# Designs tried in a protein design run: peptides against a protein of PDB entry 5HOI. Part 315

Target 1, 351 residues: chain A of PDB entry 5HOI
Amino acid sequence: FRYMPFSPAGTPFGFTDRRYLTMNEVGYVSTVKNSEQYSITVSFFDVGRFREYHFEDLFGYDLCFLNEKGTLFGQSKTGQIQYRPHDSIHSNWTKIIPLQAGERITSVAATPVRVIVGTSLGYFRSFNQFGVPFAVEKTSPIVALTAQNYRVFSVHYSQFHGLSYSLSELGTSSKRYYKRECPLPMSLPNINSDMKKDANLDYYNFNPMGIKSLFFSSYGDPCIFGSDNTLLLLSKWRSPEESKWLPILDSNMEIWKMSGGKETTDIHVWPLALAYDTLNCILVKGKHIWPEFPLPLPSEMEIRMPVFVKSKLLEENKAILNKKNEIGADTEAEEGEEDKEIQIPVSMAAE

## One batch from the design tools (peptide; made by RFdiffusion4, then SolubleMPNN)

Design b1_p28_7_s1 (from b1_p28_7, 11 letters changed)
Fold by OpenDDE base, seed 5:
Formats: C-alpha cells, sequence, structure tokens
Structure b1_p28_7_s1 (fold): chain B 351 residues (1-351), chain A 28 residues (1-28)
C-alpha cells in the first residue's frame, strides 16, 4: 500500500498535462505541467465575488484546499506548504513541515482561522491562519482531511483496521474530540468490479481509498462521498451514543431515476458540497469518472434516502410491461414500437 | 441586494433532468 496525497474532489492527470488539485462550492484549482514547472490557476464559481488568479509553481504542489478566504497548497514529499489569501490585503506565507524519512503529507485543510496538515505517519499538525503552530498530535495514519471553522473531519487508515474517522474542534488552547478514530462504514474500491474498467485504474492509482470528496455540510455535519457514489452524512455527532452515518443520496440511483430508467453508465456525479438539502456536483460524461477540461457548470441534486432498489423497480416495470402486453394482445392495432420509456411513477419523486 | 433567487426545488429538479437528457443524447 502507498499513501497518496489527497485533496477534496481532486482529479488525476491521466494522460493529460493538467488536473484539478481540488474543487468545492467556492471554486476549483487547476494545475498544468509546463516542462519542469507547473502553472496553478485558482478559479471561482462566483465571478462577481472573487477574481481568478494564477501563479507559477516551482515546487510541484500536489495537495490543495480552497476556502472563501484563501487557498492552501502542499507538497507531499518536501513538506512545503503555502497559504495564498484571495485578497491582496493579506500576505502569502510559506512553511516547511518537518517530515521523517518516508513520511509524506497526505492531506491538508484550511479554514479562515485554522490550517491543518496530516501525514502518512499520523502526525496531525495544527496552525492558525498565519501559519503559527498550535500543536502536533500523533494519530493513526491520516489519509484525508477537511475543515470548517474550528472543526476538523479526518479519515485514518490502518492496514489491520481499515478506515476510521475523527471529528475534532481546534480551540485556542486545546483540541476537543467529538469522535476519535471510530470505524468509518465506507467500502473501499473493489479491485474486481471497479478496476476492470481501464478508465478507473488511473483514478484508483491516484486515490486508492476511492474517497472522491469529504466536506462539512452547510449545517456543519461531516459528509463523505466514496467510490460507491453514495453520500454519507454523520448525523447526531454531538451525542456520541446516537451518532450515525446516514446514506442521504445514492447518486447513481438518482441519475437513473432522472433518466427515466435509461442506461446511465457513462454519467457520473462528482461531488462538490452539500448546501442545505442539495448536493452541489459536476455531472461528468464519458468513461472517466472525474471531470475533464473545461469544467462543466455545477448541477444541484436533492438529497433523499435510498428507499428504492433499482432491481425491484426494474422487476415492477417489467411486470407492468408484461401486463400491458397481455392486455394489448387482444387488440391487433399496429401502433408502432415507440420506445416505451419506463414511466417511473411520479409519486416516488414527491416524498 | 439581489438575493440570488434560490431556485425552487422544482426548478432544480427540472434543470437536473434536462442536463441528464442532454448528456444522454450526447452519448448516442
Amino acid sequence: as target 1 above (351 residues)
Amino acid sequence: MFKARERSKEERLERLKKMIEKLLKELE
């Protein structure tokens, strides 16, 4: 197993010279290979609020986190991090994170008030927005981070225990845990099913955990979107005994329903954020599960518990078609083979 | 202050359907 640098909704290079380092509801960060250098562009969805900017990257930043105030960059091997405010009022700062031999930065996160660095050896490093260190904590190996305000959602990996998660709050003097290295009920990518498509091999080499993104909802609930294309939300996390992961959206099922039951194997959801009851996402067309260039406009998908099973709906629709054919066999009318769009009953869309 | 009119749930759903229909037609 090799620890790879993770950024929320980051994409691989694949066969191209460019990729997205990260994307969310604020915008997207891209990097382009220019010989031995990289050009980084920070783009925004709200072009009226923010101005796009670019810079030359001599370090080869492979980690990124975007927020409403700035962008954090990291280099997984060298330990260099850079914070770039979006405004020109605040200065950029750079710091080197001390790494042991073979240690890598695996994830970075930034809020307007905190910077977090996680490593392959499980070093959790916290800073203020100016790069002043608070603490270093030793945890299980960190594979992913996100943060909102003072809260941090961390994903950990052990070869023996699989995936775990922590939810913590970084106060001024102390770290509080709401959850500490609890089991994460997310399936890892299945090599036999998911990697049989050559197009997915490049992605899972880039992101072996299959975590497409993790974020906090607008209500401050931890969310994770895995390789199964299911959005999980951590409910009731303030009550340790009542806390549960809820599957609040099966995105493949939702696309299939919205298509009228058509084959949707080449339409993929790429998650950005959860705003209220709506998943902000990119709809991706083609064999690759990740967005290419240029980035499509975000789409909005309503969250809903996956109450319906695709197989049952297909069986019910086949049974309805068979009954219509049995009733229609008595009337010889040559009405043409109009593609009988599987009418998904409208009643299933309204609850 | 132009309150960005939060799209109604129905408008969001209709846009999502139209986008999926468009993408399906572009795959044929």
Scores: peptide ipSAE 0.466, ipTM 0.851, DockQ to the pose 0.036
Fold by OpenDDE base, seed 3:
Structure b1_p28_7_s1 (fold): chain B 351 residues (1-351), chain A 28 residues (1-28)
Amino acid sequence: as target 1 above (351 residues)
Amino acid sequence: MFKARERSKEERLERLKKMIEKLLKELE
């Protein structure tokens, strides 16, 4: 196993000179190879709120985290990080994270109040928004990070225990854990099945954990979107005994349903954020499961608990069609089979 | 964030459906 730099919704270069370093509800960060240099562009979905900007990257940043106040960049091998505010009021700052031999920065996260760096050896480093260090903690190897305000969602990997997660709050004086290295019930990419498509091999070489993204919902719940294209939400995380992962969206099922049951093998959901009851995402067309250039406009997909199995829905729809054909009645099917997908009440997410 | 609140659930669903239909047609 090789630890790779992870950024939320980051894409590989593939056979191109360009990729997305990260994307979320705020915008997207792209990098283009220019000989020995990179040109980075920070773009925003709300063009009225933010101005797109670019800069030359001499370091080859391979880690990125975008928030409403700035962009954090990192170089996984050198340990260099840079924070760039979107405004011109606050200065950019750069810092080198000390790395041991073979250690890599595996993920970075930034909020308006915190900067977090995670490493392949499980060093968790916290800073304020100005790059002043708070603490260094040793955890299990970190493979992914996201943060909202003072809260950090971290994903860890052990060869013996698989995936685990932590949910912590980075106060001024101390780190509080709500969850500490608890088992994460997310499926790892099946190398033998998922890699049968050459197009996916490049992605899983780029992201071996298959974590397309992780974020906090608008309600402050940890969310993760894996290789199975299922959105998991951590519900009731304030109560350690009641905390559970909810599969709040099977995106493959949802695309299939919205298509009217057509083959949707070349349509992919690329997750950006969970806003209330909707997954903000990019619909990706083609062989690659990640968005190419130019970036399509974001789509909104409603969250729904996967109550139905595709095979059963196909059998039921066939049975309905066969019955209609036998009865010969041109009765306009009231399309009102409300697929009784139990919507998770918004209350279950916010608790 | 804010623009998502202005659309009804039905409008979001219809836009999603139309986008998927468009993408399927572009794959044919």
Scores: peptide ipSAE 0.468, ipTM 0.856, DockQ to the pose 0.065
Fold by OpenDDE base, seed 1:
Parts: structure tokens; C-alpha cells; sequence
Structure b1_p28_7_s1 (fold): chain B 351 residues (1-351), chain A 28 residues (1-28)
């Protein structure tokens, strides 16, 4: 197993010279390889609020986190990080994170008030928005980070214990844990099933954990979107004993329902953010599960707990079709191509 | 204050359906 640099909704290069370093509800950061250099572009969905900007990257930044105030970049091998405010009022700053032999920065996160760096050895480094360090903590190896305001959601990986998560608050004087290295009930990519599609091999080599993204909801709840295309939300995290992961959306099931039950194997959800009751996402067409260039416009998918199993709906529809065929054998009724729209009972979609 | 017009749930759903239908037609 090799720890890879993770950024929320980051994409691999694949066979191209370009990729997304990160994307969320604010925008998307792309990098293009130009010989030995990279050109980074920071683009925004709200073009009225923000102006797109670009710069030459001589360091080969492979980590990125975008927020409403700036963009954090990181280089996993060298330990260099750069924060670039979107406004011209605040200066860019650069810092080198000291790395041990074989240590990598695995994830970075930034809020308007905090910068967080996580490493493959489990060093959790916190800074203010100006790059002034607060603390260094040793945790289990960090594989992913996201942050909102003062809160940090961290995902950890141990070869012995699998995936765990922490939820912490980085106050001015101290770190508080709401959750500390608790088991994360997320399925890891199944190498045998998911890797049989050559197009997915490149993705899982880029992101071995299959974490497409992690973010805080608009309500401040930790969310994670794994390789199973299920959105998990951490509910009741303020009450340690009541806290639970809720599968709030099976995106494959939802696309299948919205298609009228058609085959949707080449339509993929790429998660951006959870705003209220809607997953902001990119709908991706084709063999690759990640968006290519140009980036499609974001779509909004309403969250719904997966109550229905696709197999049961298919069995029920087959049973209805078989009953129609048994009753219809006596009436020579015309072969109207009744469009096999699977009548998904609309009633249970409204509760 | 650009009030991002909170799209109704129905408008969001209809846009999602149309996008999926478009993508399906582009795969045929």
C-alpha cells in the first residue's frame, strides 16, 4: 500500500496533460503539464463574485484545497505548501513542512481561519490563515482532510485497523475532539470488481481509498463520498453516544430512478458539496468515473435515504410484467410498444 | 445581494432528469 496525495474531488491525469487538483461548491482548480512546469488555473462557479486566475507552478503541486477566501496548494514529496488568497489585499505565503524520510503530505485543508496539513506518518499540523503554526500532533496516518471554519474532519488509515475518522475543533488555544480515530464504516474499493474496468484502474492507482470527496455540509456535518457512490453523513456528532453515519444518498440508485430504470453504467456522479438537502455534483458521461475537460455544469441531486434495493424493484417490475402477460394472453390487444417505463412508485419518493 | 434564486425542489428535479435524459441520448 502506498499513501497517495488526496484532494477533495481531485482527478487523475489519466492519458492527458491536465487534471483537476480539487473541486467543490466554490469552484475547481486545474493543472496542465507544460514540459517541466505546470500551469494552475483557479476557476469559480460564481463568476460574478470571483475572477478566474492562473499562475505558473514550478513545484508540481499535487495537493489542493479551495475555499471562499483562498486556495491552499501542497507538494506531497517536498513538503512545500502555498496559500493564495483570491483577493489581492492579502499576500500569498509559502512554507516548507518538514518531512521525515519517506513521509509525504497526504492531504491539506484550508478555511478562512485555519490551514491543516496531514501526513502519511500521521503528523497533523495546524496553522492560522497566515501560516503561523499552532501545533503538531501525532495521529494514525492521515489519508484525507477537510475543514470548515475551525472544524476538521480527518480520515485515517491503518493496515491493521482500516479506516478511521476524527472530528476536531481547532480553537485559538486548544484542539478539541468530538470524535477521535473512530471506525469509519466506508467500503474500500474492491480491487477484483472495480478494477476489471481498465478505466477505473488509473483512478484507484491515483486514489487507493476510493474517497471521491469529503466535505462539511452547509449545516456543518461531516460528509464522505466513497467508491460505492454512497454519500455518508455523520449525524449527531455533538453527542458521542448518539453519533452515526447515515447513508443519505445512493447516487447510482438515484440516477437509475431518474432514468426511468434504464441502464446508467456510463453515467457517474462526481460529488462537490452538500448544500442543505442537495448534493451538488457533476454528472459524468463515459467510461471514466471522473470529469474530464471542459467541466460540465454542476447538477443538484436531492438526498434520499436508500430504502429501496434495485434488485427488489426489478423483481417487483418483473412480477408486474409477468402478471400483465398472464392476464393479457386471452385478449388479442395490439402490440403497442408500451414504453417499459418502470413505474417507480412516486409516493415513497415524497416521504 | 444576489439572492441565488433557491430553485424549487421540483425545478431541481426536472433539471436533473433533463440532464440525465440528455446524457443517455448522447450515449446512444
Amino acid sequence: as target 1 above (351 residues)
Amino acid sequence: MFKARERSKEERLERLKKMIEKLLKELE
Scores: peptide ipSAE 0.468, ipTM 0.853, DockQ to the pose 0.036
Fold by OpenDDE base, seed 4:
Structure b1_p28_7_s1 (fold): chain B 351 residues (1-351), chain A 28 residues (1-28)
Amino acid sequence: as target 1 above (351 residues)
Amino acid sequence: MFKARERSKEERLERLKKMIEKLLKELE
């Protein structure tokens, strides 16, 4: 197993010289490899609120986190981090995170008030927005981070226990846990099934955990989107006994329903954020499960619990079609190419 | 005319969660 740098909705280079370092509801950060240098561009969806900017990256930043106030960059091997405010009024700052031999920064997160660095050895480092350190904690190896305000959602990996998560609040003097290294009920990528398509091999080499993104919802609930294309939301996290992961969207099933039940194997959801009841995402078409360049416009997808099994809907529709064909045998076969639109029962559209 | 009180974001979330929990219990 190799710890890889994780950024929310980051994409691999693949066979190209460019990739997205991160993307979310605020915008997207791209990097282009130019010989020994990189050119980074920070782009925004709200072009009226923010101005796109670029800079030369001499360090080869492979970690990124974008928020409404700035962008955090990190270099996984050297331990260098840089925070760049979007506003020119505030100064950029750079810091080197001390790393042990073989230790890597695996994830970074930034809010307007906190900067968080997680490592492959489980060092959790917290800073203010100016890079002043608060604390260093030793946890299980960190594989992913996201943060909103003072809250941090961290994903941990153990060879023995698999994936776990923590939900914490970073006060001024202390870290409070709401959840501490609890089991994360997310399926890991199955190398044998998911890698049978060569196009996915590059992605899983880039992101071995298959975590496409993590974010907090607009309501402050932790969300994770895995390789199974299911959006999980942590419900009732304030009540330890009532806290559960809810599968609030099977994106593959929703695309399949929206297609009228057609094969949608080359349509992929790339998650950005959860705003209220709507997943903000990029719809990706093609062999690669990640967006290429140029970035398509974001799409909105309503969250819906996967109550219905695709197989049952297909069986019911086949049974309805067979019954129609048995009743219709007496009227002349007009050879109309009836596009076999799977009628989703009206009851399923109203829930 | 009852002003439809704009349900707070928190009240909408709690209703969504309760609805989800109701649906989950109806599926058990």
Scores: peptide ipSAE 0.171, ipTM 0.736, DockQ to the pose 0.108

Design b1_p28_7_s2 (from b1_p28_7, 10 letters changed)
Fold by OpenDDE base, seed 5:
Structure b1_p28_7_s2 (fold): chain B 351 residues (1-351), chain A 28 residues (1-28)
Amino acid sequence: as target 1 above (351 residues)
Amino acid sequence: MFKAKERTDEEKLERLKKMKEKLLKALE
């Protein structure tokens, strides 16, 4: 097993000279190989609020986290991190994280108030937005991080216990845990099914855990999107005994519905963020499950419990098609499919 | 209490229609 650097919605190079380091609802960070160096571009979806910028990267940053105030970069092997505010009023800062022999930075996260670094040995390092250290904690090996305000969602991996997660709050004086190294009910990539397509092998070599992204919802709930293309949301995390993972979207099912029940093997969902009742995502067309260049415009998918079996929906669609063939052509019956869609009331996620 | 602006069922339906159209154009 090899710990790889993880960034939310990051893409591999594949056979190209370019990749996305990270992307979310704010924007996307790309890197291009240029001989012995890299050129990094920080791009934004709201071009009226933010100005795109670029710089030359001599270090080969392989970790990135984007927020509304700045971009955090990291180099997994050297331990170098750099924070770049989007506002020119605030200065960039660079720091070296001390690494042991064979230790790697595996993930980084940044909010307007905190910087977090996780490592392959399970060192959890916290800083303020100016790079002043708060604490170093030893946890299980960290494979992914995200953060919102003072909250941190971390994913851990053990060869003996598989995937676990933590949810913590980084106050001024102390770290509080809401969840500490609890089992994460996410399926790992199945080498035999998922890797039968050569195009997927490059992705799973880049991201062995198959975690496409993790983020906080607009309500502050931890979300994770795995290789099964299911969006999981952690509900009731304030009540440790009542907390549960909710499968709030099967994106493969939604693509299948929207295609009219056709098997589509060339359309993929790439997750960005969860805003209220909608997954902000990139719809990817092609052989690769990740977005290429140029980046397509974001799309929105409604969240729904995957309570529908494909077989049942196929029977219902066949019954509707048969009824339409019996009723002559002239009724543009608005397919108000009263999809008896059990919308998860967004209220159930926030309580 | 910021009421999360619950999108109307009409706004939801229009988004689903737009997504279906994007997917159909992607399948052509």
Scores: peptide ipSAE 0.020, ipTM 0.368, DockQ to the pose 0.037; fails the geometry check
Fold by OpenDDE base, seed 4:
Structure b1_p28_7_s2 (fold): chain B 351 residues (1-351), chain A 28 residues (1-28)
Amino acid sequence: as target 1 above (351 residues)
Amino acid sequence: MFKAKERTDEEKLERLKKMKEKLLKALE
């Protein structure tokens, strides 16, 4: 087994000179091989909000994470990372992550407030958005990272224990764990079924874990999309004992429904983000399970799950809070209530 | 070329039922 650099929804080169380094709801980052160099383009879905930009990459960045404020790049072998704000107000910064012999950066993540680097030896490195280091922690080998605000979702792999995950919050002074190296109930790529198609072999050589993407939902729930094309959402993660992985979407089933019950082996879901009750994705048509160039427009897939209960409960709780504020009840209790886990009433789970 | 056995509509429906049951049990 070889640890490979992972980026959310990143694609292989395949037989081409270009690939996507990453993509999500904000946009997509592409790299094109130009002789000994690479040209990187950061593109956005909201062209009114953001301007596309490009630069020459002399380092061969193979890791990327895109957020609303900037793009983090990494080179898995050299340990170089670069953060590039989308605005011209903030400066780019570059740093070398010290790597041991044979160590690789396996994943990077960036939020407007945190930068995270994970390695094949399980080194978890945290920084602020300016590249100031906070801490180094040793965990099980990290294979994937995503982050939202101060929260980090990490996926770990051990040859002995398989896949695990952690969910942590990177405060100013300390790291809090909501989940620490718990078993991840995700299916690994099956060599016998999935790799027999030459088109899939290139992908699984690029991404041996088959993790197409991982992200936080709009509600801050960790999501992962594996090789089985099932979207898993971590529910009740604030309560470690109650936390459950919910298979909220079988994308193969949704494609089957959308096709009118026809076997569509040429349509693939490529996950971007989960916004409310909709999976933002690229519908890939063709031989490859990943998007090629040009990138198709994003599509939405409705999730017919009681995630609607969480949205309604959020709206109802906000409406109740707003009504309490109108009634003049003391303001000190409210800063802590936005982070209260919305308990789904047992009655709504039965419908 | 071993075609990956395309899941029958019955196998797909059974998987949906099992997923729904897992979801219901996960919401309990």
Scores: peptide ipSAE 0.000, ipTM 0.273, DockQ to the pose 0.049
Fold by OpenDDE base, seed 3:
Structure b1_p28_7_s2 (fold): chain B 351 residues (1-351), chain A 28 residues (1-28)
Amino acid sequence: as target 1 above (351 residues)
Amino acid sequence: MFKAKERTDEEKLERLKKMKEKLLKALE
């Protein structure tokens, strides 16, 4: 097994001179190989709010994280990281992360208030948005990171224990764990089935864990999208005993439904973000499971909870409605009868 | 053509407003 640099929704070069370093709901970061250097472009979906910018990369950044305030870059082998605010008022900063022999930065994350670096030896390094270090913690080997505000979702891999996850909050003085190296019930890529197509071999060589992306939902729930094309959401993470992974979307089944029940082996979901009840994604058409150039416009896929979750949610919502009615709260919300939109109960989101 | 319904920026904004209101009511 080889630890590879991971960035949310990052794509391989394949046979091309270009790839996406990362993409999410804010935008997409691309890099193009020039003979001796790279050209990086930071592009945005909201062109009215943000201006596209580019720069020459002499370091060969292979890690990236995009947020609404800036872009974090990292070089997995050298340990160099760079934060570039989108606003020109704030200065860029660069730092070298000390790496041991054979250690790699495996993932980076940035919020407007925190920078996080994870390594193949399980060093978890935290910084403020100005690159001032807070702490270094030794964990199990980190394979993926995402962050929202002060919260960090980390995925760990051990040869002995498989995949685990942590959910932590990086306060000013201390790190709090909501979850600490708990088992992650995500399927790893099956080398024998998934790699039968040459186009998939390049992807799994780039991303051995098959984690297409991980992010926080708009409700602040950890989400992960694996090689099985299932979106998992961590529900009730504040209640350690009640916390569970919910398979909130089977994207293969949704593509199948959208096709009218035809086998569509040429359409793939590429996850960007979870906004409330919709997966923001790129619908990829072609040989590769990842988006090529130019990037298609983002699509919204409605979350359809599996029937068993829908029934429980309808029962829980009925129980909540019945309790509200017993408490005499005449909130005449005219919920129009017809569109049985599967509302993820707020009680499943970020409690 | 799999046109996923590209919600107009207006429809996205209106949905974001409705959902923000639902979120606020759920945090109360």
Scores: peptide ipSAE 0.013, ipTM 0.399, DockQ to the pose 0.091; fails the geometry check
Fold by OpenDDE base, seed 2:
Structure b1_p28_7_s2 (fold): chain B 351 residues (1-351), chain A 28 residues (1-28)
Amino acid sequence: as target 1 above (351 residues)
Amino acid sequence: MFKAKERTDEEKLERLKKMKEKLLKALE
């Protein structure tokens, strides 16, 4: 197995001079190879809120994470990272992550408040949005990261144990684990079946885990989309004993239904984000399972939200509404979401 | 041509309101 740099919904170059470094609900980051340099463009879906920008990349950034406040770039071999705010109010910053011999940055994530770097040796490095370090932790080898606010979803790989995941919160003083290196029930790419199409070989050489993307839902639930085109959502993650992965969407089955039961081998779902009950995705047409240039407009695919996720959402929304009613109008206090144990009524657990 | 219509933020908000109403009615 070879550790490769992973970014959410990133695409290979294939036979082209260009690829997407990352894409999500905010936008897409592209890179074009021009001789010895790269030109990076950060594009947005909401053109009214954000202005597209570009810059010359002399380092060859192969890692990227886009959020609403900025873009994090990384170079897997050199350990260089750069954070670029979308606004001109905050300055860009660059840092070199110290790497051991043969160590690679495998994934990076950024929120408006945290920067996370994961490596092939399992070094988990956390920073604030200004690049001030918090901690270095040693974990199992990290293959993918995503983050939302203070929460981090990490995927780990061991040759002996396969895929595992962690869910953690990066507070100001300490890291809390909700899940720590628990088994991840995601299917790995089957070399014999999935690689039978030459067009897929290039993708699995780029991304050997077949993780097309991982993200947090709009409700803060970890989501992962693997090579089997199934969207998995981590339900009840606040209750360690009750936490389970839910297959909330088989995208192959949904494409089959949308086609009227015809074999549609030329339509592929490329995941961006989960917003409420809707998967934001690119519908890719053609031989490649990934989007090419120009990027098609995003599509919305409706999902059946599990009853347990709906109940949790109602209680979280009630808790937020009650807190907003107790806090009079004036204090935008970012009061940390107190993890009130959402007691799901026993009657809803039996369906 | 599958024109995936981007739902406007208003259409998203209206859908959220309808979901909230359905969920409130399922808790009654």
Scores: peptide ipSAE 0.008, ipTM 0.409, DockQ to the pose 0.082; fails the geometry check

